Peptides against a protein of PDB entry 1BH9. Designs and how they scored, part 14

Target 1, 89 residues: chain A of PDB entry 1BH9
Amino acid sequence: FSEEQLNRYEMYRRSAFPKAAIKRLIQSITGTSVSQNVVIAMSGISKVFVGEVVEEALDVCEKWGEMPPLQPKHMREAVRRLKSKGQIP

## One batch from the design tools (peptide)

Design b1_p17_1_s1 (made by RFdiffusion4, then SolubleMPNN; from b1_p17_1, 6 letters changed)
Fold by OpenDDE base, seed 1:
Structure b1_p17_1_s1 (fold): chain B 89 residues (1-89), chain A 17 residues (1-17)
Amino acid sequence: as target 1 above (89 residues)
Amino acid sequence: SDYEKMLQAVIDAILAS
C-alpha cells in the first residue's frame, strides 16, 4: 500500500460518529430506548456504509482526473454508481 | 464481511435487550 492509501485508512479508522447522536437517532426511529451494544453495532454499520461511499467517491474523483478534496458531485456520482451495482438500495 | 458481522451484532443486541 502507498503512503496515501495508509493515510486514508488511518483517517477512516480514527473517525467515528458520536455515540450520543447515534443513540438519539435510533431512539427516534424505534420509539424506545436502546442498549449500548445496539449503539455500538449501528455506529459500526454506519461507518462501514460511509466508508464505502467515500471510497467510491475517491474512485470517481480519480477517474475524472480531479484531485481531493471530495466535492458534492463526487459523492452524488458515487451513490449513483453504488446503486447501479446493487451495493446500496 | 464486517458489515454482516455488525448486522448480526445488532440483531443479537436487540434480541438481548
Scores: peptide ipSAE 0.091, ipTM 0.667, DockQ to the pose 0.053
Fold by OpenDDE base, seed 5:
Structure b1_p17_1_s1 (fold): chain B 89 residues (1-89), chain A 17 residues (1-17)
Amino acid sequence: as target 1 above (89 residues)
Amino acid sequence: SDYEKMLQAVIDAILAS
């Protein structure tokens, strides 16, 4: 890995969604309260998901001939591509 | 900010998944 790749990985590793935000997000989907363990599990899953989206977004940015930082349009396109590849539902 | 917009996009993607 390049120094840039390693740096991105370390930044990703240290990042985390606030538990309160994850809890609210889950509750908006399920329509009911969830336990702390569910929040912890979903936090991990969401982090992995974000990592995959960001990786795809970086590829989109490169293929469009653009330079970092990532923009919302890259993230939206990444999601569309991941769906078409069957990597996310 | 762009950060907030990107975060919202990720949240929307999670909700749509």
Scores: peptide ipSAE 0.050, ipTM 0.620, DockQ to the pose 0.071
Fold by OpenDDE base, seed 2:
Structure b1_p17_1_s1 (fold): chain B 89 residues (1-89), chain A 17 residues (1-17)
Amino acid sequence: as target 1 above (89 residues)
Amino acid sequence: SDYEKMLQAVIDAILAS
């Protein structure tokens, strides 16, 4: 890994979604209250998901010959590519 | 993969709740 990649990894490793925010998000989708265990599990899957999308977006940015920071267009393209690859629904 | 493991954890948590 380059120094930049290592730094991104460390920041990613230390990051976490606030439980309250995750709980509210899930509840807005399910329409009902959720347990602490569901929040913990969803926090984990969300972190992995975001990590994969960001990784793809960085690749898109590079392939387009552009420089950081990531823009919405990179994120949108990343999602499209991941869907095409079958990595996300 | 980590994604699949976490997805399964979510499913298990939902089923257990």
Scores: peptide ipSAE 0.100, ipTM 0.675, DockQ to the pose 0.059
Fold by OpenDDE base, seed 3:
Structure b1_p17_1_s1 (fold): chain B 89 residues (1-89), chain A 17 residues (1-17)
Amino acid sequence: as target 1 above (89 residues)
Amino acid sequence: SDYEKMLQAVIDAILAS
């Protein structure tokens, strides 16, 4: 992808995701409450994961012939595509 | 914000997958 896209990707990658949102995500998946330590540990992994989703979403946006910024629909489609590629379960 | 909406969309998509 373009240098501009790479810059946006890095911007998102370096972003700090809300602790509460990460906690909710983990708890939604595990079906039970998780400790603060688990949330902290998973936050770093989440940055990598969301970075991959953002990269895919930027590609989706471009392929759909649409202009930035990203919209929720791009993120949703990105996850679907990553799943089909076997990059996520 | 749009960022929060996108994050929630990712969460929803993961849960729906």
Scores: peptide ipSAE 0.044, ipTM 0.604, DockQ to the pose 0.076

Design b1_p17_1_s2 (made by RFdiffusion4, then SolubleMPNN; from b1_p17_1, 6 letters changed)
Fold by OpenDDE base, seed 3:
Structure b1_p17_1_s2 (fold): chain B 89 residues (1-89), chain A 17 residues (1-17)
Amino acid sequence: as target 1 above (89 residues)
Amino acid sequence: DDLEKMLQAVIDAILAS
């Protein structure tokens, strides 16, 4: 990995969605309170999902012959491709 | 480690599904 990739990984590894925000988000969807373990699980799933989308977006950016930083169009295309591959619903 | 806890929780959730 390049130093840039390593740096991104380190920042990603250290990052986390605020538990309170995740809890509120889940509750807004389910309409009921959720346990701490559910928040932790969803936080992890969300982080992995974001990482997967970003990884695909970087690939899209490269395949389009464009340079970073990522743009919304890369993220949108990444999601489309992941859906097409059946990797995300 | 929060990351480890999150990962384990995800694994547990998957196994429980």
Scores: peptide ipSAE 0.070, ipTM 0.648, DockQ to the pose 0.049
Fold by OpenDDE base, seed 1:
Structure b1_p17_1_s2 (fold): chain B 89 residues (1-89), chain A 17 residues (1-17)
Amino acid sequence: as target 1 above (89 residues)
Amino acid sequence: DDLEKMLQAVIDAILAS
């Protein structure tokens, strides 16, 4: 790891979506109440998903010879690549 | 520990699907 990579990993590892926000979001979609375990599961899945997209976006940024911060074009390209690879739906 | 809870919940969800 570079120091920057290590810092990003640590920040990612320590971060989490607020449970209340996730719960409200799910309920707005399903129209019904959800259990705490569902919120925890969805929080974890979302964290992994976001992490993978950001990782790909950083790779795109580097390959394009550009510097941070990430821009919407990097995120869009990342999603496209991950879909192409079959890594996300 | 929130991290452990999230990981276990994700694993459980994957196994249940």
Scores: peptide ipSAE 0.060, ipTM 0.640, DockQ to the pose 0.050
Fold by OpenDDE base, seed 4:
Structure b1_p17_1_s2 (fold): chain B 89 residues (1-89), chain A 17 residues (1-17)
Amino acid sequence: as target 1 above (89 residues)
Amino acid sequence: DDLEKMLQAVIDAILAS
């Protein structure tokens, strides 16, 4: 890993979605209250998902010969590629 | 640690279902 990649990983590792925000989001979708364990599980899954999308977007950015920060076009292409790979629905 | 918590939460959810 390059120093830049390591730095990104460390920032990712330290990041987390606020539990309250995740809880509110889930409740807005389900229409009912959710348990703390559900919030924890969903938070972890969401973090992994976001990490995968960002990783793919960075790869797209590099393949296009561009430099960070990521732009919407990189994110859109990343999602498209992940769907093509069957990694996301 | 966060990963462990997530996995445990999933396991607990399965057992509770």
Scores: peptide ipSAE 0.073, ipTM 0.649, DockQ to the pose 0.043
Fold by OpenDDE base, seed 2:
Structure b1_p17_1_s2 (fold): chain B 89 residues (1-89), chain A 17 residues (1-17)
Amino acid sequence: as target 1 above (89 residues)
Amino acid sequence: DDLEKMLQAVIDAILAS
């Protein structure tokens, strides 16, 4: 890994979605209350998901010959590519 | 830590499915 990649990994590792926010998000979708374990599980899944999307977006940015920071167009293209690869629904 | 707990919860959820 390059120094930049290591720095991104460290920032990613330290980051986490607030439990309250995840709980509210799930409840807004399911319409029912959720347990602490469900919130923890979904937080982990969401973190992995976001990490994969960001990784793909950075690859898109580089392949387009552009420099960070990431822009919405990179994120949109990343999602399209991941869907095409079957990595996300 | 929180990350470890989150990962374990994900693993447990996968194994329970």
Scores: peptide ipSAE 0.062, ipTM 0.636, DockQ to the pose 0.046

Design b1_p17_1_s3 (made by RFdiffusion4, then SolubleMPNN; from b1_p17_1, 6 letters changed)
Fold by OpenDDE base, seed 1:
Structure b1_p17_1_s3 (fold): chain B 89 residues (1-89), chain A 17 residues (1-17)
Amino acid sequence: as target 1 above (89 residues)
Amino acid sequence: SEYEKMLQAVIDAILAS
């Protein structure tokens, strides 16, 4: 791994959505209380999803011959590509 | 995949709740 790759991974690993916020969001959708395990699992899924989008966006940025930080155009293109690949709905 | 594992965990948690 390059230093840059390691740094990105470390930042990703350390990042997390606030449990309270996720819980409230889920409850607003389901209309009922959810368990802590549901919150934890959903948080994990969300993190994986965000990670995949960001990774694709970084690839887009590189392929376009541009340098970080990521811009909205990279994120939009990443989502389009992931949808095209059938990796996300 | 990790995503699939997390998804299954959500399903299991919902069913158990």
Scores: peptide ipSAE 0.045, ipTM 0.640, DockQ to the pose 0.055
Fold by OpenDDE base, seed 5:
Structure b1_p17_1_s3 (fold): chain B 89 residues (1-89), chain A 17 residues (1-17)
Amino acid sequence: as target 1 above (89 residues)
Amino acid sequence: SEYEKMLQAVIDAILAS
């Protein structure tokens, strides 16, 4: 891995969603209270999801011959491509 | 994948809750 890749990985590893925010978001969708374990698990899967989207967005940026930082258009295209590949719903 | 593992963990947690 390059230093840049390592740096991105370290920043990703250290990042986290606030538990309270995740809990509120889940409950807004389910309409019922959720356990702490559900919040922990969903926080993890959400982090993985974000990581996959960002990785795809970086690939899009590169393929378009552009340089970071990522822009909204890269993120939108990344999601479209991931859906097309069946990697996300 | 890690994503699928985390998803299963959520499902298991919901069922056990």
Scores: peptide ipSAE 0.051, ipTM 0.651, DockQ to the pose 0.056
Fold by OpenDDE base, seed 4:
Parts: C-alpha cells; structure tokens; sequence
Structure b1_p17_1_s3 (fold): chain B 89 residues (1-89), chain A 17 residues (1-17)
C-alpha cells in the first residue's frame, strides 16, 4: 500500500454510519422495531457496500487516466459496472 | 465474500429478533 492508500484505509476503517440513523431507516422499511444486532449487521454491510463502490470508482478513475479525488462521474460509472458484473442489483 | 457474509448476518439477525 502507498501512504495514500493506507491513509484512505484508515479513514475507511474508522468511519461508521450512525446507529440511530441506521435503526430509524430499517424501522421505516420494516415497520417495526429492530434489535441492536440488526443495526450492527446492517451497519456492517452498508460499510462494505460503500467500500466496494469506492474500490470500483478508483479503478474507473485509473482506467480513465484520471487522478483522485473521486468525482461523481466515477461513482456513477462504478455503480454501472458493478451492476453489469452482477455484484449489485 | 465479505458482502455476502454481512448480508447473511443481517438475515440471521432479523430472523432471530
């Protein structure tokens, strides 16, 4: 890893979605209260999802011969590619 | 994959709740 990559990883590792927000979001969908474990699990998968999108976006950026920081166009293309690969709905 | 593992964890947590 380059220093930049390590720094990004550290920021990613330290980041997290607010539990209260996740809980409210899930409950708005399910229509009922959810346990702490559900919130934890959903928080985790959400973080993984974001990580996968960002990884793909970085690849897009590189393949386009562009330099960071990532732009919305990279994120949009990343989602398109992940859908094409069947990795996300 | 990590994604699949977390997805299953969500499902399991929902079913257990």
Amino acid sequence: as target 1 above (89 residues)
Amino acid sequence: SEYEKMLQAVIDAILAS
Scores: peptide ipSAE 0.052, ipTM 0.650, DockQ to the pose 0.059
Fold by OpenDDE base, seed 3:
Structure b1_p17_1_s3 (fold): chain B 89 residues (1-89), chain A 17 residues (1-17)
Amino acid sequence: as target 1 above (89 residues)
Amino acid sequence: SEYEKMLQAVIDAILAS
């Protein structure tokens, strides 16, 4: 794959959501405390999800003949398309 | 690393399901 793709992958791989923030978010949904392992697992799932949305959004941006950086409209359209494809619920 | 821990946790969770 291209150097650009590789660079994005490397940056993506090294990125991570703040553990405390993820824990708080999960707890706000579940209404109870969660274990460290749950936070780690959910962080990973969330990272994959965000990565998929961003890649789709970049594709949307390109297909619309627009240039980066991504805008909210690209992200919203990406989610719609991924749902349409059945890739995300 | 945090990345490795996250990845392994996700894999373990998937395999355990």
Scores: peptide ipSAE 0.036, ipTM 0.603, DockQ to the pose 0.045

Design b1_p17_1_s4 (made by RFdiffusion4, then SolubleMPNN; from b1_p17_1, 7 letters changed)
Fold by OpenDDE base, seed 1:
Formats: structure tokens, sequence, C-alpha cells
Structure b1_p17_1_s4 (fold): chain B 89 residues (1-89), chain A 17 residues (1-17)
């Protein structure tokens, strides 16, 4: 991998959603309290999901001949492409 | 499912930026 790819991975690896925010989000959906293990699991799933969207958005940005930082238009196009691939609902 | 709803919420947050 290139240095740039490694750098992006490290930034991604270090990033995390606040546990309290994830817990509140889950509870807003389920309507009941959730365990810490559920928060951990959903935090991981969410991080992977965001990573996939960002990766696709970076690909879109490159294909359009543009440079970072990512803009909303890249994210929107990424979502459309991932849906088209059946990768996300 | 509840998992899909959560993922959609995360997606919405991303698109809101």
Amino acid sequence: as target 1 above (89 residues)
Amino acid sequence: SKYEKMLQAVLDAILAS
C-alpha cells in the first residue's frame, strides 16, 4: 500500500464513535436500554460501514479528477454506487 | 431490522455534513 493509503488507514483506525452517543442512538431505535456489549458490537459495525462509504467516496473523488477533502457530492455518489452494487440497502 | 435502521441513521448523519 502507498503511504497515503496507510495514513488514511491509521486515521480510520484511531477514530471511534463515542460510546454514549451510540448507546443513545440504539436506545432511540429499540426503545429500551441496551448492554455495553451491544454498544461495542454496534460501534464496530458502524465504523466498518462508515469506512466502506468513505472508501467508495474517495474512489469517486479520484475518478472525477478531484482532490480531497471529500465533499457531500462524493458521499452522495458513493452511497448511490454502493446501493447499486447491493452492498448497502 | 433495527440494525438497518441504525446504519441508516449513521448514513443520514454522514449525508447531513
Scores: peptide ipSAE 0.072, ipTM 0.634, DockQ to the pose 0.536
Fold by OpenDDE base, seed 3:
Structure b1_p17_1_s4 (fold): chain B 89 residues (1-89), chain A 17 residues (1-17)
Amino acid sequence: as target 1 above (89 residues)
Amino acid sequence: SKYEKMLQAVLDAILAS
């Protein structure tokens, strides 16, 4: 892979969502409090999910002949494509 | 499912940021 790809991977690997934010987000969906273990598990899953969407969005941006930074339209199209491919529910 | 709703919420949060 290219140096750019490696750099993105390294930055992605070192990044993480704040636990408090994830906890609040999950609780807004479940309507009840969640354990620390649930937050940890969902944090990891969310990171992978976001990574997949961003990767696809970058591909969309490139295929559309557009330049960074990513825009909402790229993210929306990425999600559509990933769902179509069966990569995400 | 709750899982799918959570993922959608994460996505929405990103798009809204």
Scores: peptide ipSAE 0.092, ipTM 0.649, DockQ to the pose 0.533
Fold by OpenDDE base, seed 2:
Structure b1_p17_1_s4 (fold): chain B 89 residues (1-89), chain A 17 residues (1-17)
Amino acid sequence: as target 1 above (89 residues)
Amino acid sequence: SKYEKMLQAVLDAILAS
């Protein structure tokens, strides 16, 4: 890792979605209450998913010759590329 | 799937911010 990559990894490792926000989001989709274990599981899955998208988005940003911070257009392109690679559904 | 929908919702929330 470069120093910048290591820094990003450390920030990623320490980051987490707020539990209450994840719970509300899941409930909004499922229409029912969810257990603490579901929130924990989904939080972990979401973190991994977002991490992969952000990594791809950073690559997109670089390839487009642009500088951080990431913009929605980078995230959208990242998702498109990951889908084409079969990395995400 | 159910999980895919939830992940997409999280992504959408990020893109909306």
Scores: peptide ipSAE 0.066, ipTM 0.632, DockQ to the pose 0.555
Fold by OpenDDE base, seed 5:
Structure b1_p17_1_s4 (fold): chain B 89 residues (1-89), chain A 17 residues (1-17)
Amino acid sequence: as target 1 above (89 residues)
Amino acid sequence: SKYEKMLQAVLDAILAS
């Protein structure tokens, strides 16, 4: 891995969604209260998901001949490509 | 699915920022 890749990995590893925010988000969807374990599980899944989207978005940015930081258009295109590849629903 | 809805919500939050 390059230093840049390692740096991105370290930043990703150290990042986390606030539990309160995740809990509120889940409850807004389910309409009911959720346990702490559900919040932990969904936090992990969400982090992996975001990581995959960001990775694809960086690839999009590069292929378009553009430079970071990522823009919403890169994220939207990343999602489209991941769906096309069947990597996300 | 339930999990897909959660992921979509996270995605929406990202795209909204």
Scores: peptide ipSAE 0.092, ipTM 0.659, DockQ to the pose 0.599

Design b1_p17_2 (made by RFdiffusion4)
Fold by OpenDDE base, seed 4:
Structure b1_p17_2 (fold): chain B 89 residues (1-89), chain A 17 residues (1-17)
Amino acid sequence: as target 1 above (89 residues)
Amino acid sequence: EEAEEALEELEEWLEEE
């Protein structure tokens, strides 16, 4: 990895969703209280999901011959491609 | 690595239910 790629990876690794926000969100959807383990699992899965979308968006940006930072058009195209590949619902 | 951690956490939750 380049120093820039390493820095991006470190920022991603250190990123996390606030547990309280995830807990409230899940409870708003399920209508019931959830355990700490559910909050942890859903936070991890959500981080992975965001990572996959960002990775595909970076690939879109590169394939279009554009430079970072990512723009909304890259994110929209990434989601479309991931749906087409069956990687997201 | 992050995906593996997320799967392990999900498996632990499923085993406790």
Scores: peptide ipSAE 0.073, ipTM 0.653, DockQ to the pose 0.032
Fold by OpenDDE base, seed 3:
Structure b1_p17_2 (fold): chain B 89 residues (1-89), chain A 17 residues (1-17)
Amino acid sequence: as target 1 above (89 residues)
Amino acid sequence: EEAEEALEELEEWLEEE
């Protein structure tokens, strides 16, 4: 890894979704209360998902000959590419 | 590590349902 890649990985590793926010979001969708285990699992999956989208967006940014920070256009293109690859619905 | 933990937690949740 480059020093920059290592730094990004460390920041990603230390990041987390607030449990209360995830719980509220899930309950808003399901219309019922959810367990702590569901909140934990969904938080982890969501973190992995965000990591994959950000990685693809960084690749988009590089391929366009642009430099960070990521912009909404990179995120939109990343999502489009991941959908095209069948990696996300 | 984080992905493995997330999958393990999901498997546990699916087993409880």
Scores: peptide ipSAE 0.071, ipTM 0.652, DockQ to the pose 0.032
Fold by OpenDDE base, seed 5:
Structure b1_p17_2 (fold): chain B 89 residues (1-89), chain A 17 residues (1-17)
Amino acid sequence: as target 1 above (89 residues)
Amino acid sequence: EEAEEALEELEEWLEEE
């Protein structure tokens, strides 16, 4: 991978969802308390999911002959493409 | 730990590029 990819990955790696916020969000959906392990797992899965969407959005940006930063239009197109590929619901 | 494992898998994937 390129130095630019490494730099983006480092920024991604340093990002995290606040555990308390994730816990509250899950509990708002389930209607019951969730374990710490569920919060950790869901935080990890969510981070990977965001990474996949961002990666597809970067590909969209490049294919459109545009330069970073990513714009809402890239993110919207990425989601459409991932849905079309069956990678997200 | 689960989040760390997922990040390690992502790191391995990036090393293949």
Scores: peptide ipSAE 0.028, ipTM 0.557, DockQ to the pose 0.040
Fold by OpenDDE base, seed 1:
Structure b1_p17_2 (fold): chain B 89 residues (1-89), chain A 17 residues (1-17)
Amino acid sequence: as target 1 above (89 residues)
Amino acid sequence: EEAEEALEELEEWLEEE
């Protein structure tokens, strides 16, 4: 990693969804209580998903010859590419 | 690593039911 890539990774690694918010969200969908492990698993999967979208958006930004920060157009193109690759529905 | 941890936690939850 470059120093800039390492800094981005460290910011990502330290980021987290609030457990209470995830729990409430899941419970609002399922209509039943969920365990702590379900909240942890869903939080982790959600974080990985966001990471994959951001990584693809950074690749889009680079391929377009543009500089950070990421813009909404990079995120939209990233989602389109990931769908086209079958990596997201 | 975060993906592996999330998968492990999901497997543990599925084994409890």
Scores: peptide ipSAE 0.074, ipTM 0.659, DockQ to the pose 0.031

Design b1_p17_2_s1 (made by RFdiffusion4, then SolubleMPNN; from b1_p17_2, 7 letters changed)
Fold by OpenDDE base, seed 4:
Structure b1_p17_2_s1 (fold): chain B 89 residues (1-89), chain A 17 residues (1-17)
Amino acid sequence: as target 1 above (89 residues)
Amino acid sequence: SEREEALKELEEHLASL
C-alpha cells in the first residue's frame, strides 16, 4: 500500500452505516421489523458492496489515465462493469 | 421486489441460527 492507499483503507475501515438508519431502511422495504442481527449483517454487506464499487471505480479511473478524486463518471462506469461481470445485479 | 425478497430470505436465515 502507498500512504494514500493506506489512508483510504483506514477511512474505509472506520466507516460504518448508522444502525438506526439501516434498521429504518430495511423495515421500510420489508414492511416488518427486523432483528439487530439482520441490521448488523446488512450493514456489513452494504459496506462491502460500496467498497467493491469504489474499488472498481478506482480501477476505471486508472485505466482511463485519470487522477483521483473519483468522479461520478467513474462510479457509473464501475457499476456498468460490475454488472457485465455479474458481480452486481 | 427482488431486494425485498433478498432481505426476507436473509432475515429468515439469520433467525434460524
Scores: peptide ipSAE 0.036, ipTM 0.627, DockQ to the pose 0.040
Fold by OpenDDE base, seed 1:
Structure b1_p17_2_s1 (fold): chain B 89 residues (1-89), chain A 17 residues (1-17)
Amino acid sequence: as target 1 above (89 residues)
Amino acid sequence: SEREEALKELEEHLASL
């Protein structure tokens, strides 16, 4: 890993979704209350998901010969590519 | 806006997990 990659990873590692927001989101989908463990699990999955999208977006940015920060166009293209690969629905 | 659209798309995918 480059120093830049490590720095990004550290920022990623320290980031987190607010538990309350995740809980509300899950409950809006399930139609019922969920346990703390479900919130924790879903938060983790969500974090991994975001990480994968960002990683793909960074690859897009690089392949387009552009520099950070990521822009919406990189995110859109990343999602498109991940869908094409079957990595996200 | 472009940013809002991108965020919305990501949120939809996140919610579908």
Scores: peptide ipSAE 0.021, ipTM 0.491, DockQ to the pose 0.078
Fold by OpenDDE base, seed 5:
Structure b1_p17_2_s1 (fold): chain B 89 residues (1-89), chain A 17 residues (1-17)
Amino acid sequence: as target 1 above (89 residues)
Amino acid sequence: SEREEALKELEEHLASL
């Protein structure tokens, strides 16, 4: 990997969802309190999900002959494509 | 599942951008 790729990977690796926000989101769905371990697990799953969406958005950007940074239109199209592929609900 | 619902919520947020 190039230094730039490593730097981007490092930024992604260091990023995280706030536990409180994840907890609130889960509890809005379940209607009950969840454990810390559930929050940790869901935070990890969510991070992977975001990574997959961003990867798809980068592919969209490239296929449209455009350059980063990603724009909302790339993110919207990425979500649409992932849905059509059955990779997200 | 909670995972599916959480992912659904997240994708809705992303789709609204």
Scores: peptide ipSAE 0.036, ipTM 0.562, DockQ to the pose 0.098
Fold by OpenDDE base, seed 3:
Structure b1_p17_2_s1 (fold): chain B 89 residues (1-89), chain A 17 residues (1-17)
Amino acid sequence: as target 1 above (89 residues)
Amino acid sequence: SEREEALKELEEHLASL
């Protein structure tokens, strides 16, 4: 792995969603309170999902011969590609 | 494990919606 790849991985590994915000978001959708364990589980799943999308978007950006930062067009294309691969619903 | 319990709770919650 390159130093750049290692740095991106480390930044991803250290990132996390604020629990309070996630709890409020879930409750706004479900209409009822949720446990701390549900918040933790949902946060983990969401982190993996975001990571996969961002990784694909970075690949799109590179393949288009463009440089960071990522733009909405990269994210939209990433989602499209992941759906076509069956990696996201 | 803690992970298994968290997933179980999530699944039960989602299934009840």
Scores: peptide ipSAE 0.043, ipTM 0.643, DockQ to the pose 0.033

Design b1_p17_2_s2 (made by RFdiffusion4, then SolubleMPNN; from b1_p17_2, 9 letters changed)
Fold by OpenDDE base, seed 1:
Structure b1_p17_2_s2 (fold): chain B 89 residues (1-89), chain A 17 residues (1-17)
Amino acid sequence: as target 1 above (89 residues)
Amino acid sequence: SALEEALAELERHLASL
């Protein structure tokens, strides 16, 4: 892995969604309270999901001959590509 | 569409770090 890839991974590793926000979001969807373990699990899953989208967006950015920071157009294209690959619904 | 909206919400939370 390149230094750039390592730096991105480290920033990703250090990032985290606030537990309170995740809890509120889940509860708004489920209509009922959720356990701490559910919050932890969903936080992890969400982080992985966002990471995969961002990685795809970075690939798009590179393929278009552009440099970070990522722009909305990169994110939109990333989602489109992931859908076409069947990686996201 | 629903997934894109959920992604936007998660991105907002990530940006608040």
Scores: peptide ipSAE 0.023, ipTM 0.520, DockQ to the pose 0.182
Fold by OpenDDE base, seed 3:
Structure b1_p17_2_s2 (fold): chain B 89 residues (1-89), chain A 17 residues (1-17)
Amino acid sequence: as target 1 above (89 residues)
Amino acid sequence: SALEEALAELERHLASL
């Protein structure tokens, strides 16, 4: 990929969700405590999910002839497109 | 792609658990 794509990947790779916040979020859904490994796994999956949405949103922004930064409308459209492609439920 | 590499990194981490 391009230098720009590589730079985005490097920034993406270095980003992370706060572990405590993720744990609380999961527990609010499951109704019970979760292990550290579950938090790590879900954090990773969530990071990949966000990356996919952002990538699609950047494509939407470009296709609409607009300039960064991404806006909520780009994110919403990205989710709709990913759902239509069957990439997310 | 960037996402493919990120996924590969995640898989490596999960495999080490």
Scores: peptide ipSAE 0.023, ipTM 0.537, DockQ to the pose 0.033
Fold by OpenDDE base, seed 4:
Structure b1_p17_2_s2 (fold): chain B 89 residues (1-89), chain A 17 residues (1-17)
Amino acid sequence: as target 1 above (89 residues)
Amino acid sequence: SALEEALAELERHLASL
């Protein structure tokens, strides 16, 4: 694949959610403090989730005969499709 | 891991574009 595609993959791979934000979010839901390991785990899960959405969006983009970069319409359609597949609640 | 698998899948999709 192209250098551009590789760059996109690497950017995704290196991306991460801020730990402090994740911690606060979890604690806002659970009402209790969470360990660093929980934050790490949730951060990873969140990244996987985003990855799945992006993957579906890339599929949408391709199926529509369009080229990157992904646009909001691809992301919206991806979410719709994932919901229909039961992949997202 | 699940993350690694997801990354691999993304890579495959990117490569197919």
Scores: peptide ipSAE 0.022, ipTM 0.528, DockQ to the pose 0.039
Fold by OpenDDE base, seed 5:
Structure b1_p17_2_s2 (fold): chain B 89 residues (1-89), chain A 17 residues (1-17)
Amino acid sequence: as target 1 above (89 residues)
Amino acid sequence: SALEEALAELERHLASL
C-alpha cells in the first residue's frame, strides 16, 4: 500500500458512527427498540458500506482524471455504479 | 457468534415491521 492508502485506512479505522444516532435511526425504521448488540452490528455493517462507497468514489474520481478531495458528484456516481454492479440494492 | 446473534435480533425486529 502507498502512504496515502495507509493514511486513508487509518482514518477509516478510527472513524465511527455515534451509537445513539445509529440506535435512533434503526428504531425509526423498525418502529421498536433495539439492543446494544444490534447497534454494534449495524454500526459495523454501515462502516463497511461507507468504506465500499468511498473506495468506488475514489475509483470514479481517478477514472474521470480528477484529484481528491472527493466531491458529491463522485459519491453519486459511485452509488450508481455499485447499484449497476449489484453490490448494493 | 455475537455478530450472528445481533443480526438475528435485527432480523426479528424487521420481520415485525
Scores: peptide ipSAE 0.038, ipTM 0.619, DockQ to the pose 0.033

